# Designs tried in a protein design run: peptides against a protein of PDB entry 9IZ0. Part 66

Target 1, 345 residues: chain A of PDB entry 9IZ0
Amino acid sequence: ITCLGSNGHTYKQLVKGGNDDLRQDAVMEQVFEQVNGFLRSYRKTSQRNLSMRTYKVIPLALKTGVIEWVQDTIPLGEYLDSAHKVYHPKEWSLSTCRKLIAEKQMEDLETRLKVYDLVCRHYRPVFRHFFLESYADPVQWFTTQTNYARSTAVASVLGHVLGLGDRHGQNILIDKTSGEVIHIDLGIAFEQGKKLPVPECVPFRLTRDVVDGMGITGVEGVFRRCMEFTLETLRREEDSLLSVLEVLRYDPLFSWLISPLRRMKKQKMQLENFNQPESGNITTDASRDPKIQRNNVSGESEAERAILKVRQKLSSTLSVEASVGELIRIAQDPSYLALMFCGWS

## One batch from the design tools (peptide; aimed at target 1 R98 L196 V198)

Design b2_p24_6_s2 (made by RFdiffusion4, then SolubleMPNN; from b2_p24_6, 13 letters changed)
Fold by OpenDDE base, seed 1:
Structure b2_p24_6_s2 (fold): chain B 345 residues (1-345), chain A 24 residues (1-24)
Amino acid sequence: as target 1 above (345 residues)
Amino acid sequence: KEFEELVKAIEKGRGEGAAKAFLE
């Protein structure tokens, strides 16, 4: 839908219809806006314009809402698939890589590592080309690549702290103008991604292509330092962040647990997005939501556990540098990436 | 065994054709 704003500007808006609880996205965007307040207030982060890119979500009903269309964006996965075909036309197709990983998904770690290594050798990183193609001016190239590394660093820390799941290449948009990342579909938070059929084992997405986009320095320099400054800011504002999350504990519209139906839907999407291009037929399988009695008691206990995990991730037991170093190590570890649905790109 | 044969076939330059044939 295109809406005329009160300012006379036309905004494209995506009306999302279907079983997606846009209230989860709206709540997470509110948390990101608060975090952006902290990042703007802290000298080390404000001087670098560090922010989580946000988008407006207006929930209209239980399963419908209006999402602000993020203009001039592309899904990371869409760019990578297209660019890989151009730059590496003799390498394996994304479909072949996906099928091999899926075929060995139930095997031991050693077998899965061998498959992952094979896929990695035949599907090389290309994301550096995004910046080289899009920005002919060296200053624009450097600026946008820097913005990408900064934005990815903020999203990585915040994604870890909040336990954001489902961070696949279709849920990460790249802004073609700024180089910034925009995370979408925020309905898997507080480590509920570990409850997916393919458990998420990494703290955030730091695949080879995500790193290739950072340029020659990779994770070293801008990315690492911006992660450190972001984590330092979040540790400083721990009580403020936890207070925001405590408000969500009492929000009857927020779900601290992935619904079994959403889990099954994400499971199907993980299985189906391997085989067919997204023909946007949202099959409204109006499968009667069994009245999952929200055992309020279970929801409160899970909220408390989620908040406790956030507090633990903000712990000052390790230095900022040591904590970031460990997060970067884990996020790049083949033993974790080989377990992911798409850990190679 | 079949996977080790796949690895050997890939290393011998059968590449994606060997991978596809393993998935069929």
Scores: peptide ipSAE 0.197, ipTM 0.868, DockQ to the pose 0.037
OpenDDE base, seeds 2, 3, 4, 5: peptide ipSAE 0.000, 0.058, 0.052, 0.150; ipTM 0.244, 0.751, 0.756, 0.838

Design b2_p24_6_s3 (made by RFdiffusion4, then SolubleMPNN; from b2_p24_6, 16 letters changed)
Fold by OpenDDE base, seed 1:
Structure b2_p24_6_s3 (fold): chain B 345 residues (1-345), chain A 24 residues (1-24)
Amino acid sequence: as target 1 above (345 residues)
Amino acid sequence: DERKKLLEAIRKARGEAYAKALEE
């Protein structure tokens, strides 16, 4: 929709309705705004203009709200699919790669690694071309690629600390003007991505295409240093961040658990991305989900566990450099990426 | 509109040149 503001300007807005709880997105955006306050107050992050890109979320009801339309953006996955067809027209389609990974989903790690490596050889990175295509001026090219590496570093640290899940290429927008990343659909947080049908095993998305967008230095230089400065800021502001999360503990509207409906919706979307519409009544007999003992862990006990896990991730037991080094290693490890729904791109 | 068409033309030309350079 287009709304007329009180200032006489027109604003595009997205009305979202359905099964997605926009309150989760709104809460996570509020946490990001507070973190952006910390990043502005700390010298090392402020000097680099480090921030998590945010957007306005107005929840109107349990399942309805208004989201700010982020202008001049493209989903990462949409860009990558379109660019891959142009730069690598003889390589495998995204659908072929997805099919091969899914066919081996129940196999051992060795088999899954072999299929992941095979897919990687037939689906090469292209995200470097985003910056080369979009920016003819060398200064603008360098600036936007630097902004991408910076914003990806901030989002990677925050995504790890807050346990953001569902970080697929459609939930990561690229700003065509600044080169910054914008994370959307924030309703899988506090490691609830590990409860998905395909568990998330990486701390954040650092696939080959995400790295390819950083240019010739890859994860080294700008990205690594900006992760370090961001983590150093969050460790310094640990008590402030935990205080923000404690407010959510007492919010009766905040869900610390992934809803069974959202889990089933994600499962269906994972399966439907594999099924061409063969009209087969796959009665997904929802009756055979093994009785995962609904330990009626009170929402309060899950909130407490989530906050304790955030505190653990902010621990100063390891140096900032060692912690960031380990996060980068894990996020790029083929043994984890081969287990992901889309770890190759 | 013209800028979009120009960017698509540049992308196509670069993609063709890049694909050719990967075959050599």
Scores: peptide ipSAE 0.138, ipTM 0.767, DockQ to the pose 0.018
OpenDDE base, seeds 2, 3, 4, 5: peptide ipSAE 0.000, 0.030, 0.080, 0.095; ipTM 0.250, 0.490, 0.707, 0.722

Design b2_p24_6_s4 (made by RFdiffusion4, then SolubleMPNN; from b2_p24_6, 12 letters changed)
Fold by OpenDDE base, seed 2:
Structure b2_p24_6_s4 (fold): chain B 345 residues (1-345), chain A 24 residues (1-24)
Amino acid sequence: as target 1 above (345 residues)
Amino acid sequence: KKFEELLKAVEKARGKAYADMLRE
């Protein structure tokens, strides 16, 4: 829809209807705004203008809302699919890679690693070309690539700490003006991604294409340093962050658990991406309500467990550098990426 | 007290985000 502002300007907005609860997105955006306050108050992060890019979310009802239409953005996955066809036209298609990983989903780690390596050899990174194509001026190129590395570092630390899930290439937007990342569809948080049919095993998305966008230094440049400064800020503001999360414990509109409907929808989308649409009218009578054992794990017990995990991730037991080093290692480890739905790009 | 202030700040931030987006 297009809305006319009280300032006389017209704003494009996305009305989202269906089964997605935009209240989760709106709550996570509020947490990001509080974290952005901490990043602005701390010298090391403020000097670099480190922030989590936010977007406006208005939940109107249980299943409907208005989302700000972020102009001049592209989904990372959309760019990568297009760019891969241009720069590597002799390599495998994304659909071929998905199929091969899918066919081995139930196999052992050794078999999955072999298929992951095979896919990686036939689907090379291209995301560096986003910056080379989009910015004719070398200063703009360097600035936007730096902004990408910075914003990715903030999103990676914050995504790990808050346990953000479902970080596939369609849920990460690239701002074509600034090079910054914008994370969308925030309804899988507090490690609920581990409960998906394909469990999330990495702390954040740091695939080969995500690294290729950082340029020649990869993770060892701006990215690592900005992760360190972000984690240092979050450790300093631990009590403030935990107080923000404790408010959510008492928000009757916030769910600490993945919605069963959202879980089923993600499961179906994962399965449909594995099956080519053979036109078979399998009217699978959806009437077999699997008795979801409502383990009445009280919403309070899940909130307490989530807050405890956030506190554990902010622990000063390891240095900031050691903690960031281990997070970067795990996020790039083929043994974890081979287990992911799309760990190769 | 701090919790109620934070709750009011979250509600006020919600209300402001709603009002700013209804004005945009």
Scores: peptide ipSAE 0.040, ipTM 0.641, DockQ to the pose 0.017
OpenDDE base, seeds 1, 3, 4, 5: peptide ipSAE 0.038, 0.000, 0.008, 0.000; ipTM 0.655, 0.271, 0.374, 0.322; seed 5 fails the geometry check

Design b2_p24_7 (made by RFdiffusion4)
Pose (drawn by RFdiffusion4):
Structure b2_p24_7 (pose): chain A 304 residues (1-257, 299-345), chain P 24 residues (1-24)
Amino acid sequence: ITCLGSNGHTYKQLVKGGNDDLRQDAVMEQVFEQVNGFLRSYRKTSQRNLSMRTYKVIPLALKTGVIEWVQDTIPLGEYLDSAHKVYHPKEWSLSTCRKLIAEKQMEDLETRLKVYDLVCRHYRPVFRHFFLESYADPVQWFTTQTNYARSTAVASVLGHVLGLGDRHGQNILIDKTSGEVIHIDLGIAFEQGKKLPVPECVPFRLTRDVVDGMGITGVEGVFRRCMEFTLETLRREEDSLLSVLEVLRYDPLFSWLGESEAERAILKVRQKLSSTLSVEASVGELIRIAQDPSYLALMFCGWS
Amino acid sequence: SHPVVSTEHLPEHKSLLQESLEAL
């Protein structure tokens, strides 16, 4: 539902009748805004102008809330399906991958890795082509690329810290003229998903296509640097963060999917921000654990 | 006053829970 504006600008409102956890999304957006404030009150975490982008959420009801459909965007999941066909028509479609993995579900580990390797060999990465031929001449393209790298890195580090759930392309919106990513529908949080009926391995969204979109350089460079600066900044302002998560704990609004999984979740948050391991080593291990095909194979159908 | 310019209906996307349950 798109309305005009007094200043002459139109605003798009995405109203949902489905029972999306819009209240959890709202409180998560509040945490994200406070994180943007933390990153704002520091030298390194603001020279990069790094921020976990927030989209305004106005949940009138949990089942029937309304959110801000962000200015012109194409969701990641709805994108690179058309790009996959246009750029690589010879290679297999998503149909062959999907239920072929469906055959993989009941198989053993080696079989799952083998089939995954085969399908991943068939379907070469294609998202790298979005930032090309779409935005502008090279300066704007690079600014958009670094904006995506930074925003996705910060969002992924924060999601790993807070245990954000679903991270399919259907829950990722790429801005366009700016490139900052916006994570949507973050209903599952505080390590809710891995423990699904169907288990997962990857802590934050990192497919082959996503790392291909970061540029020729994979996730070693701007992505890692932004992640590690984010980790250090979050650690430096840890007390305020755990204070925020505590106030979330004591109210019966945030979903943590008497004693609750929220306690253990924030303990794991502290461990993730624990200074026992160097931040650089932590970022390195996170990139390895998110990028390795052995972990990626067990995730779910698709996710190439 | 802010008038309506347009409306669109979009399909609902399946959640991860729904997909996991379908797989079972």

Design b2_p24_7_s1 (made by RFdiffusion4, then SolubleMPNN; from b2_p24_7, 14 letters changed)
Fold by OpenDDE base, seed 2:
Structure b2_p24_7_s1 (fold): chain B 345 residues (1-345), chain A 24 residues (1-24)
Amino acid sequence: as target 1 above (345 residues)
Amino acid sequence: PEPILSVEELPEKPSLREIAEELL
């Protein structure tokens, strides 16, 4: 759809229909806008233009809405699959790597670590090439790589604090102009990713390719310092952030739980990434929407639990540096990445 | 023809701040 703005500008809009609750995406974008306000208010974050990149989401109905078409973007996973074929044409395909990880999904950690290491040796990082290919000017290259590391740091802290799930390479866009990351499909929040068929075990995506895009300093450069400044800002604004989340507790339209339909869709997508696309028209007769009597009591208890987890993640029990250090360690730990659906890239 | 929607025809959902200001 093309939308005419009140400013006379035409905007391309993606109408998303289906089982995705765009209200969750819209609410999370509003939380990001409030956090961006906090980041602008503090000297350490404002001097670096630290922000979570946002996009407009207008939910029209329970399962339908308009999403801003983010121009000049590419999904991280699309770039990585293409670049890997170019730079490493003798290495394993992404489908081969996925298959090997899946075949061992029910095995012990030791077996899963051996398979993860084997996959990592046959699927090397390539994301540094995005910056080298896209930006011939050294100043543009350095600026965009810096913006990538900064935006990834903000998204990593905020994604951890809010418990954002489903952070696969198709849900992370790269802005080709700025090098910034744009997180999409925000309907898995408050650690509901742990309820996926493959539970999420990392606080945010910090795979080898995500690190390779940071250049020669990896996580020890701009990224770590920007995580520290972002977490320091969120700890200072804890009460403000919790107040914003308490408003969501009373929003009858917000769902603190992953919908059974979304869980099934993600399960199907995880399984279909293992099976060749058989064009099976599974007419799932979606006509029996079980009247999920959202027992308001169960939603309220899950909201309270989510807010308590946010408060716990903002706790000053550890220094900012120690907390960021542990988050970076866990996000890169093979013992967690080997458990993920795609922890190698 | 692609439907042209005016952004002005989309009901502005109250921001979380406006919802908070209405609930407080």
Scores: peptide ipSAE 0.009, ipTM 0.292, DockQ to the pose 0.084
OpenDDE base, seeds 1, 3, 4, 5: peptide ipSAE 0.000, 0.007, 0.006, 0.000; ipTM 0.256, 0.325, 0.346, 0.271; seed 4 fails the geometry check

Design b2_p24_7_s2 (made by RFdiffusion4, then SolubleMPNN; from b2_p24_7, 14 letters changed)
Fold by OpenDDE base, seed 2:
Structure b2_p24_7_s2 (fold): chain B 345 residues (1-345), chain A 24 residues (1-24)
Amino acid sequence: as target 1 above (345 residues)
Amino acid sequence: AEPILSVEELPEKPSLAELAEELL
C-alpha cells in the first residue's frame, strides 16, 4: 500500500495480514520511543545520539495492520547469504550448515559444540564487507560502522532487558544509508523466545557476523561502551520504564504469551528450513486446545512475572561494566550459540 | 493498483499515556 502523508509525502506501507499480532509490535515500538526519550535526556547517551531505530506500526484489526516500509534497508540474513557466496564460494551453503545443526539438535552439548565448530570452520564471517563495499569514502565508512556498533549496542541492551526473541537475520534490517540496525517482528518479548521449538539461550544476537560488522575492534571500544551507557541510562530510568510496562499489564489485548498458532507457525518454518520431510505426523492433538479462556488472571500473573524479570535485569547488584561484560560473554559463548537455530552467523 | 490510503484515514497510534488514561 502507498500512503499519502498529511505532509504531502508518499510513504510505502506494508500491509501485514495473518496470525502475527501487530499490536505487540506497536506496543514494543511505543516502549522503544519512551526508551529513546531516556537516551536523549541522559548526557552520556545523547552525546552519542544513541537510539533504538523505530518504525510505525498501525494495528487495523486483531490480525492485520500497516507497517511502515523502512526504505533503503536490507535484511541482515539476505546480505550475509549473498556476501558469503561471493567471498567464500568454496565454503558450505547455509542450508548445509542448518541441516548439520538440526541433525544434532537432540545430541549432547559436546556433540553439538563439535558440530558448531565444524560449521564455523566452513562458514566464515563476511559482514565487514557490507561497510567496505557500500562506503568508498573513509569518513562515511567509519561513520556507518560506528552507527552500526552504536545501534547494535542499544538494541542488544534493550533486547535483553525486554527479553526480545526471534532475532534471526530476517528480523534484523540494516539501513544502507546510516549503517544502523532496525529490529522488526517484535511479537516475541519478555523471554517468550525460550518457549520456541528451538529455545533461545542468548540475551541478544552477537554472532560472528554481527561482531565482524563492528570492524577490527569487534565488541571492544564502541559497542561495549555504548552498551554500558545504555544500561546505565535504563538503570537510572528503571521506575519510568517499569511504569510504562505496568500500563501494558492492564492492556486486555496485549499478550504476554506466545500464541499457540504463532508457536506452530514458527515450528513449521524451522522444520521447512531444515529440509526435514513433512512425514512426521505432528498429531496436532487439536483436542488439547483447551479453550484457555484468556483468564485475565493468567495474563496478569505472566505480566507480573515479566515486569519482575525486567526489574531483575536492571538490578544494580553488579556494576554496569560487570553486567555488560557478562552479557557479551554469554551472547558469544559457543555453549549457547551451538544450541541456537543459527548461532554461527 | 495498490490502494492509496491517506495517513489521516489510519487510526492514530494511541500513546502509552493515552492507553494508560483509557485503562486507569
Scores: peptide ipSAE 0.008, ipTM 0.311, DockQ to the pose 0.086
OpenDDE base, seeds 1, 3, 4, 5: peptide ipSAE 0.005, 0.008, 0.005, 0.007; ipTM 0.287, 0.323, 0.321, 0.341

Design b2_p24_7_s3 (made by RFdiffusion4, then SolubleMPNN; from b2_p24_7, 13 letters changed)
Fold by OpenDDE base, seed 1:
Structure b2_p24_7_s3 (fold): chain B 345 residues (1-345), chain A 24 residues (1-24)
Amino acid sequence: as target 1 above (345 residues)
Amino acid sequence: SEPILSVEELPEKPSLRELAEELL
């Protein structure tokens, strides 16, 4: 829908209806706006214009809302699929890579690592070309690549701290104007991604293409330093951030757990993307709506565990540099990436 | 009626020198 604002500007809006609870996204965007306030208040982050790119979510009802359409964006995964066909037309298709990873999903780590390495050799990074193609001026190229590295660093720290899941290439938008990343579909948070059929084992998405977009320095330089400054800011604002999350503990509309329906939907999408023939007897006992006993007690205990886990991630037990170094190491570790749905790109 | 969205003036494009100093 295109809406005319009271200011005379036209805004594209996505009206999302269905089974997805947009309140989760709206709440996470409010948390990001508070974090953006912290990033603006500190010299090291403010001087670098560090922010999490946000989008407006207006819940209209329990399962319907208006989402701001982020103009001039492309999904990272859409760009990468198109660019890979152009720059590496003799390499494997994305579907071939997905199939090989899926066929080995139940195998041991050693077998999965061998398949992951093989896929990586036949599907090379291309995301550097986004910046080279989009920005003919060297200053704009450098500025937008820097903005990408900065934005990815902020999103990586926040994604880890808040335990954001489902960070596949369709849920990460690239702003074609600024080079910044925009994270969408925030309904898997507080490590609930570990409860998916393919568990998320990385703290954030730092695949070879995500790194290739950072230029010749990769993770070393702008990205690492901006992660460090972001984590330093969040550690300093720990009590403020936890106070925001405590308000959500008392929000009767916020869900700390992935809904069984959303889990099943993501499971189905994962299976469909693997082109596995419908192995018959998933009895769609969709008829037994398990009376979700709103054990308020279970929700409160999950909220408390989530907040405790955020506090643990903000712990000063390790230096900022050591903590960021370990996060970057884990996020790039083939032993974790080989276990992911799409860890090669 | 104050515009609800102050277009925060896009901070002036940092000079190449400021960009270099921010990157150091």
Scores: peptide ipSAE 0.008, ipTM 0.359, DockQ to the pose 0.019
OpenDDE base, seeds 2, 3, 4, 5: peptide ipSAE 0.007, 0.007, 0.007, 0.000; ipTM 0.339, 0.338, 0.296, 0.271; seeds 2, 3 fail the geometry check

Design b2_p24_7_s4 (made by RFdiffusion4, then SolubleMPNN; from b2_p24_7, 14 letters changed)
Fold by OpenDDE base, seed 4:
Structure b2_p24_7_s4 (fold): chain B 345 residues (1-345), chain A 24 residues (1-24)
Amino acid sequence: as target 1 above (345 residues)
Amino acid sequence: EEPILSVEELPEKKSAREIAEELL
C-alpha cells in the first residue's frame, strides 16, 4: 500500500499477513530505537553516526501488520546468488553448496569441516562487487563501504547482545543508497536460534561474503573499531538497556521463546533442502512429543534467563577490545561456520 | 595460505547443540 503522510510525503508500506508475529519485530525495533538513543548520546558512536537501521512495524493484529517498505534495498542473499553467477559462473551453485552441507549435517565435525572447506573453495566471496558495481565515484564507493562496515558492526554487537537469530541472507537487506544493513524478521531473539533444528553457533553473521563487503581491511579497522565503540556504549548504558528489556518481561504479547509454529516452519524449510528422492513416509509422528515435562518454566523464568544472559554479555570482566576480538574470532571460526546452515557466504 | 586448522585443535565431538548451548 502507499500511504500519504501528514507531512505530504508518500510512504510505501508492506501489509504482511501470515503466521509471523509482527509484535516481536515491533518490540525489537523499539529496543533498537532506544539503543540508537544511546549511540547518539556518546561522542565515539555519535561522531560515526552509528545506528541500528530500523524500519517501522505496526502490528494490526496477532499475525497481521504493516511494515515500512524500505526503498532501494536488496536482500544480501539475493545479491550474492546473482553476483556469484556473474563473477564465478564456473563455481558451484548455491543449491549445490546447500545440498553438500545438508548431506553431511549429521556427520562429525571433521567431515563437516572438510565439506565446508570444499564448499568455500567452490563458492568464493563476491560481496565486494556490490560496492564496485553500485558506485562509480570513489568517494561514494568509500562512503557506502564505510557505512556498510559501520552498520554491520552495530548490528553484530546488538545482535550478539540481544541474541538475534535467523540472520540468513534473506533477513539482511542492503540499502543501495547508503550501503547500510537492515535486519528484518526479528522473531528469533534471546538465543532462541540455538533451539532451531540447525542450531546457531555464531554470535552474529560474519561469513566470508559479509567480510568481503568490508573491502581490503576485512574486519580490521572500521568494523572492529565500530564494534568496540558500540559495545563500550552498551556497557555504559547496561542499566538503561536492561530496564528496556524488563518492560518486555511484562508484555504478554512478547514471546521470549521461539514459537512452535516458527520452529516447525524453519524445520520444514531446512528439511525441504533435503530433496532425498525416496518417498519414505517419514510420518513425523509428532505424537512422540517425548514427555519433556514442559516444566512450566514460567515465561517469567525464560525472560529472567534472557535478561541475565544480556547482562553477562555486557560484563566488563574482559576489556572491550578483548571481548570484540573473541566475538570476531568465534563468528569467523570454521569450526562453528561448518555447523551452520549457510556458513560459507 | 588460509591457516588449515590442524585436526588437533578440533574441540571434542560436541553436537552443534552442545556447542550452541556453551557458546555465548
Scores: peptide ipSAE 0.017, ipTM 0.369, DockQ to the pose 0.016
OpenDDE base, seeds 1, 2, 3, 5: peptide ipSAE 0.009, 0.000, 0.000, 0.000; ipTM 0.284, 0.264, 0.256, 0.246; seed 2 fails the geometry check

Design b2_p24_8 (made by RFdiffusion4)
Pose (drawn by RFdiffusion4):
Structure b2_p24_8 (pose): chain A 304 residues (1-257, 299-345), chain P 24 residues (1-24)
Amino acid sequence: ITCLGSNGHTYKQLVKGGNDDLRQDAVMEQVFEQVNGFLRSYRKTSQRNLSMRTYKVIPLALKTGVIEWVQDTIPLGEYLDSAHKVYHPKEWSLSTCRKLIAEKQMEDLETRLKVYDLVCRHYRPVFRHFFLESYADPVQWFTTQTNYARSTAVASVLGHVLGLGDRHGQNILIDKTSGEVIHIDLGIAFEQGKKLPVPECVPFRLTRDVVDGMGITGVEGVFRRCMEFTLETLRREEDSLLSVLEVLRYDPLFSWLGESEAERAILKVRQKLSSTLSVEASVGELIRIAQDPSYLALMFCGWS
Amino acid sequence: AEAEEMEEAQEEAEEEYEEAVEKL
């Protein structure tokens, strides 16, 4: 529902009747805003202008809340389905991949990896072409690319820290003229998903297409640097963060999918921010564990 | 319309997931 504005600008409101965890999304957005404040009060984490982008959430009811449909965007999942067909029509469709993996579900590890390797060899990455031929001449394109890399890196590090759940393309919105990413529908949090009926391996969203969209350079450069600066900044302001997560713990609003999984979740948050391992080594291990095909094969259908 | 498309996509994803669970 799109309305005009007194200044003359239209605002789009996405109202949902489904039982999306909009209250959890709101509290998570509050945490994200405070993180943006942390990144604002520091030299390195603000020269890059890095921020975990937040979309305003106004949940009138958990089941029937309303959120801000962000200015003109194309969701990642709804995108690169058309781009896959247009750019690579010869290669297999999502239908062959999907239920072919569906046949993979009851198979062993080697079979799962083999079929995944086959399908991934068939479906070459295509998201790299969104930033080309869409935005503008090269300067704006590069600004948009670095904005996407930074925003996705910060969002991914923060999601791994807070154990964010669903990370399909249906839950990622790419801005367009700016390039900052907006994660949407973050209902599952504090390590909720891996432990699904169907298990997962990857801690944060990182497919082949996503790393192809970061540029010619994969996730080694601006992405890693932004991730590691984010990790160090989050560690330096750890006390305030755990204070925020504690106040989340003691209220019965945040979903942590007497004693609760929230305690163990924040303990794992502390471990993730623990200074025992160097931050650079932590970022390296995170990139490896998110990029390796062995982990990617078991994730779910698609996710090429 | 945009909300409905999102809901439909969610439902499809849920159905595919439930099929996977049923297979398990």

Design b2_p24_8_s1 (made by RFdiffusion4, then SolubleMPNN; from b2_p24_8, 14 letters changed)
Fold by OpenDDE base, seed 3:
Structure b2_p24_8_s1 (fold): chain B 345 residues (1-345), chain A 24 residues (1-24)
Amino acid sequence: as target 1 above (345 residues)
Amino acid sequence: DVAKRLEELKKEEEEFLKELIEKL
């Protein structure tokens, strides 16, 4: 839809319908706007224009809302699949890689590491080509690659601190104008991704293609330094950030729990991304509810645990440099990446 | 023609994947 603003400007809006609770997205965008306030107030982050790229979400009902149409964007995963076919046409398909990782999903870590290494050898990174293709001018190329590394650094720190899950290549948009990353579909926050059947083991997405987009310096350039400045700002503003999160604790519209439907939908998407639709009626008799003792963890007890984990992640026990160094190490560790649905790109 | 080649490529990919899974 197109809306006329009170300022006389027309805004293109996406009406999203479905089973997705847009309230979680709207709340996370509000948290990012507050964090962007902190990043603007701190000299080290302000001088670098560090921000989480936000988009407007207006929930209209439990499962419907209006989202800002982010123009001139492409999903990272869409670009990577297309570019990989162009630059590496003799390597394995994304489908082959996914199926191989899926079929060995139940195997031990050693087997999964062998499979991951094999996939990595037959599916090489290509994301550097986004910047080389899109920006022929050296100044534009350098600026956009720098903006990418900066925005990825901010998103990585916030992703870790706020426990943003499900940061796969379809949930990360690239702005074709600025090179900045835009995180969408924020329906999993506060480490709720660890409750998925395949838990998210990395603090943020730092796969080979995410690193390849940073250019020749990889993580050891703009990215690491911008992570450090972002984390330093969040540690300084810990009480302010926790106060924002405490307001969300009492928001009756914010779910600190993954809905069973979202969990099932993600589990199904995880399975469907591996199963091509063979037209076989696999009536998976979903009647085997494993007696996972529903510890009646009240939503309040989850909110409290989430806030305590945010506080723990903002702890000054380690230096900013040591904390960022460890986060980068874990995010690139093959032992975690081999456990992901798409850790190779 | 394109649909038939897509089915052939799918079958080649499934056979290759099966052979890989059996060797790992």
Scores: peptide ipSAE 0.015, ipTM 0.390, DockQ to the pose 0.050
OpenDDE base, seeds 1, 2, 4, 5: peptide ipSAE 0.005, 0.000, 0.011, 0.000; ipTM 0.300, 0.291, 0.324, 0.278; seed 5 fails the geometry check

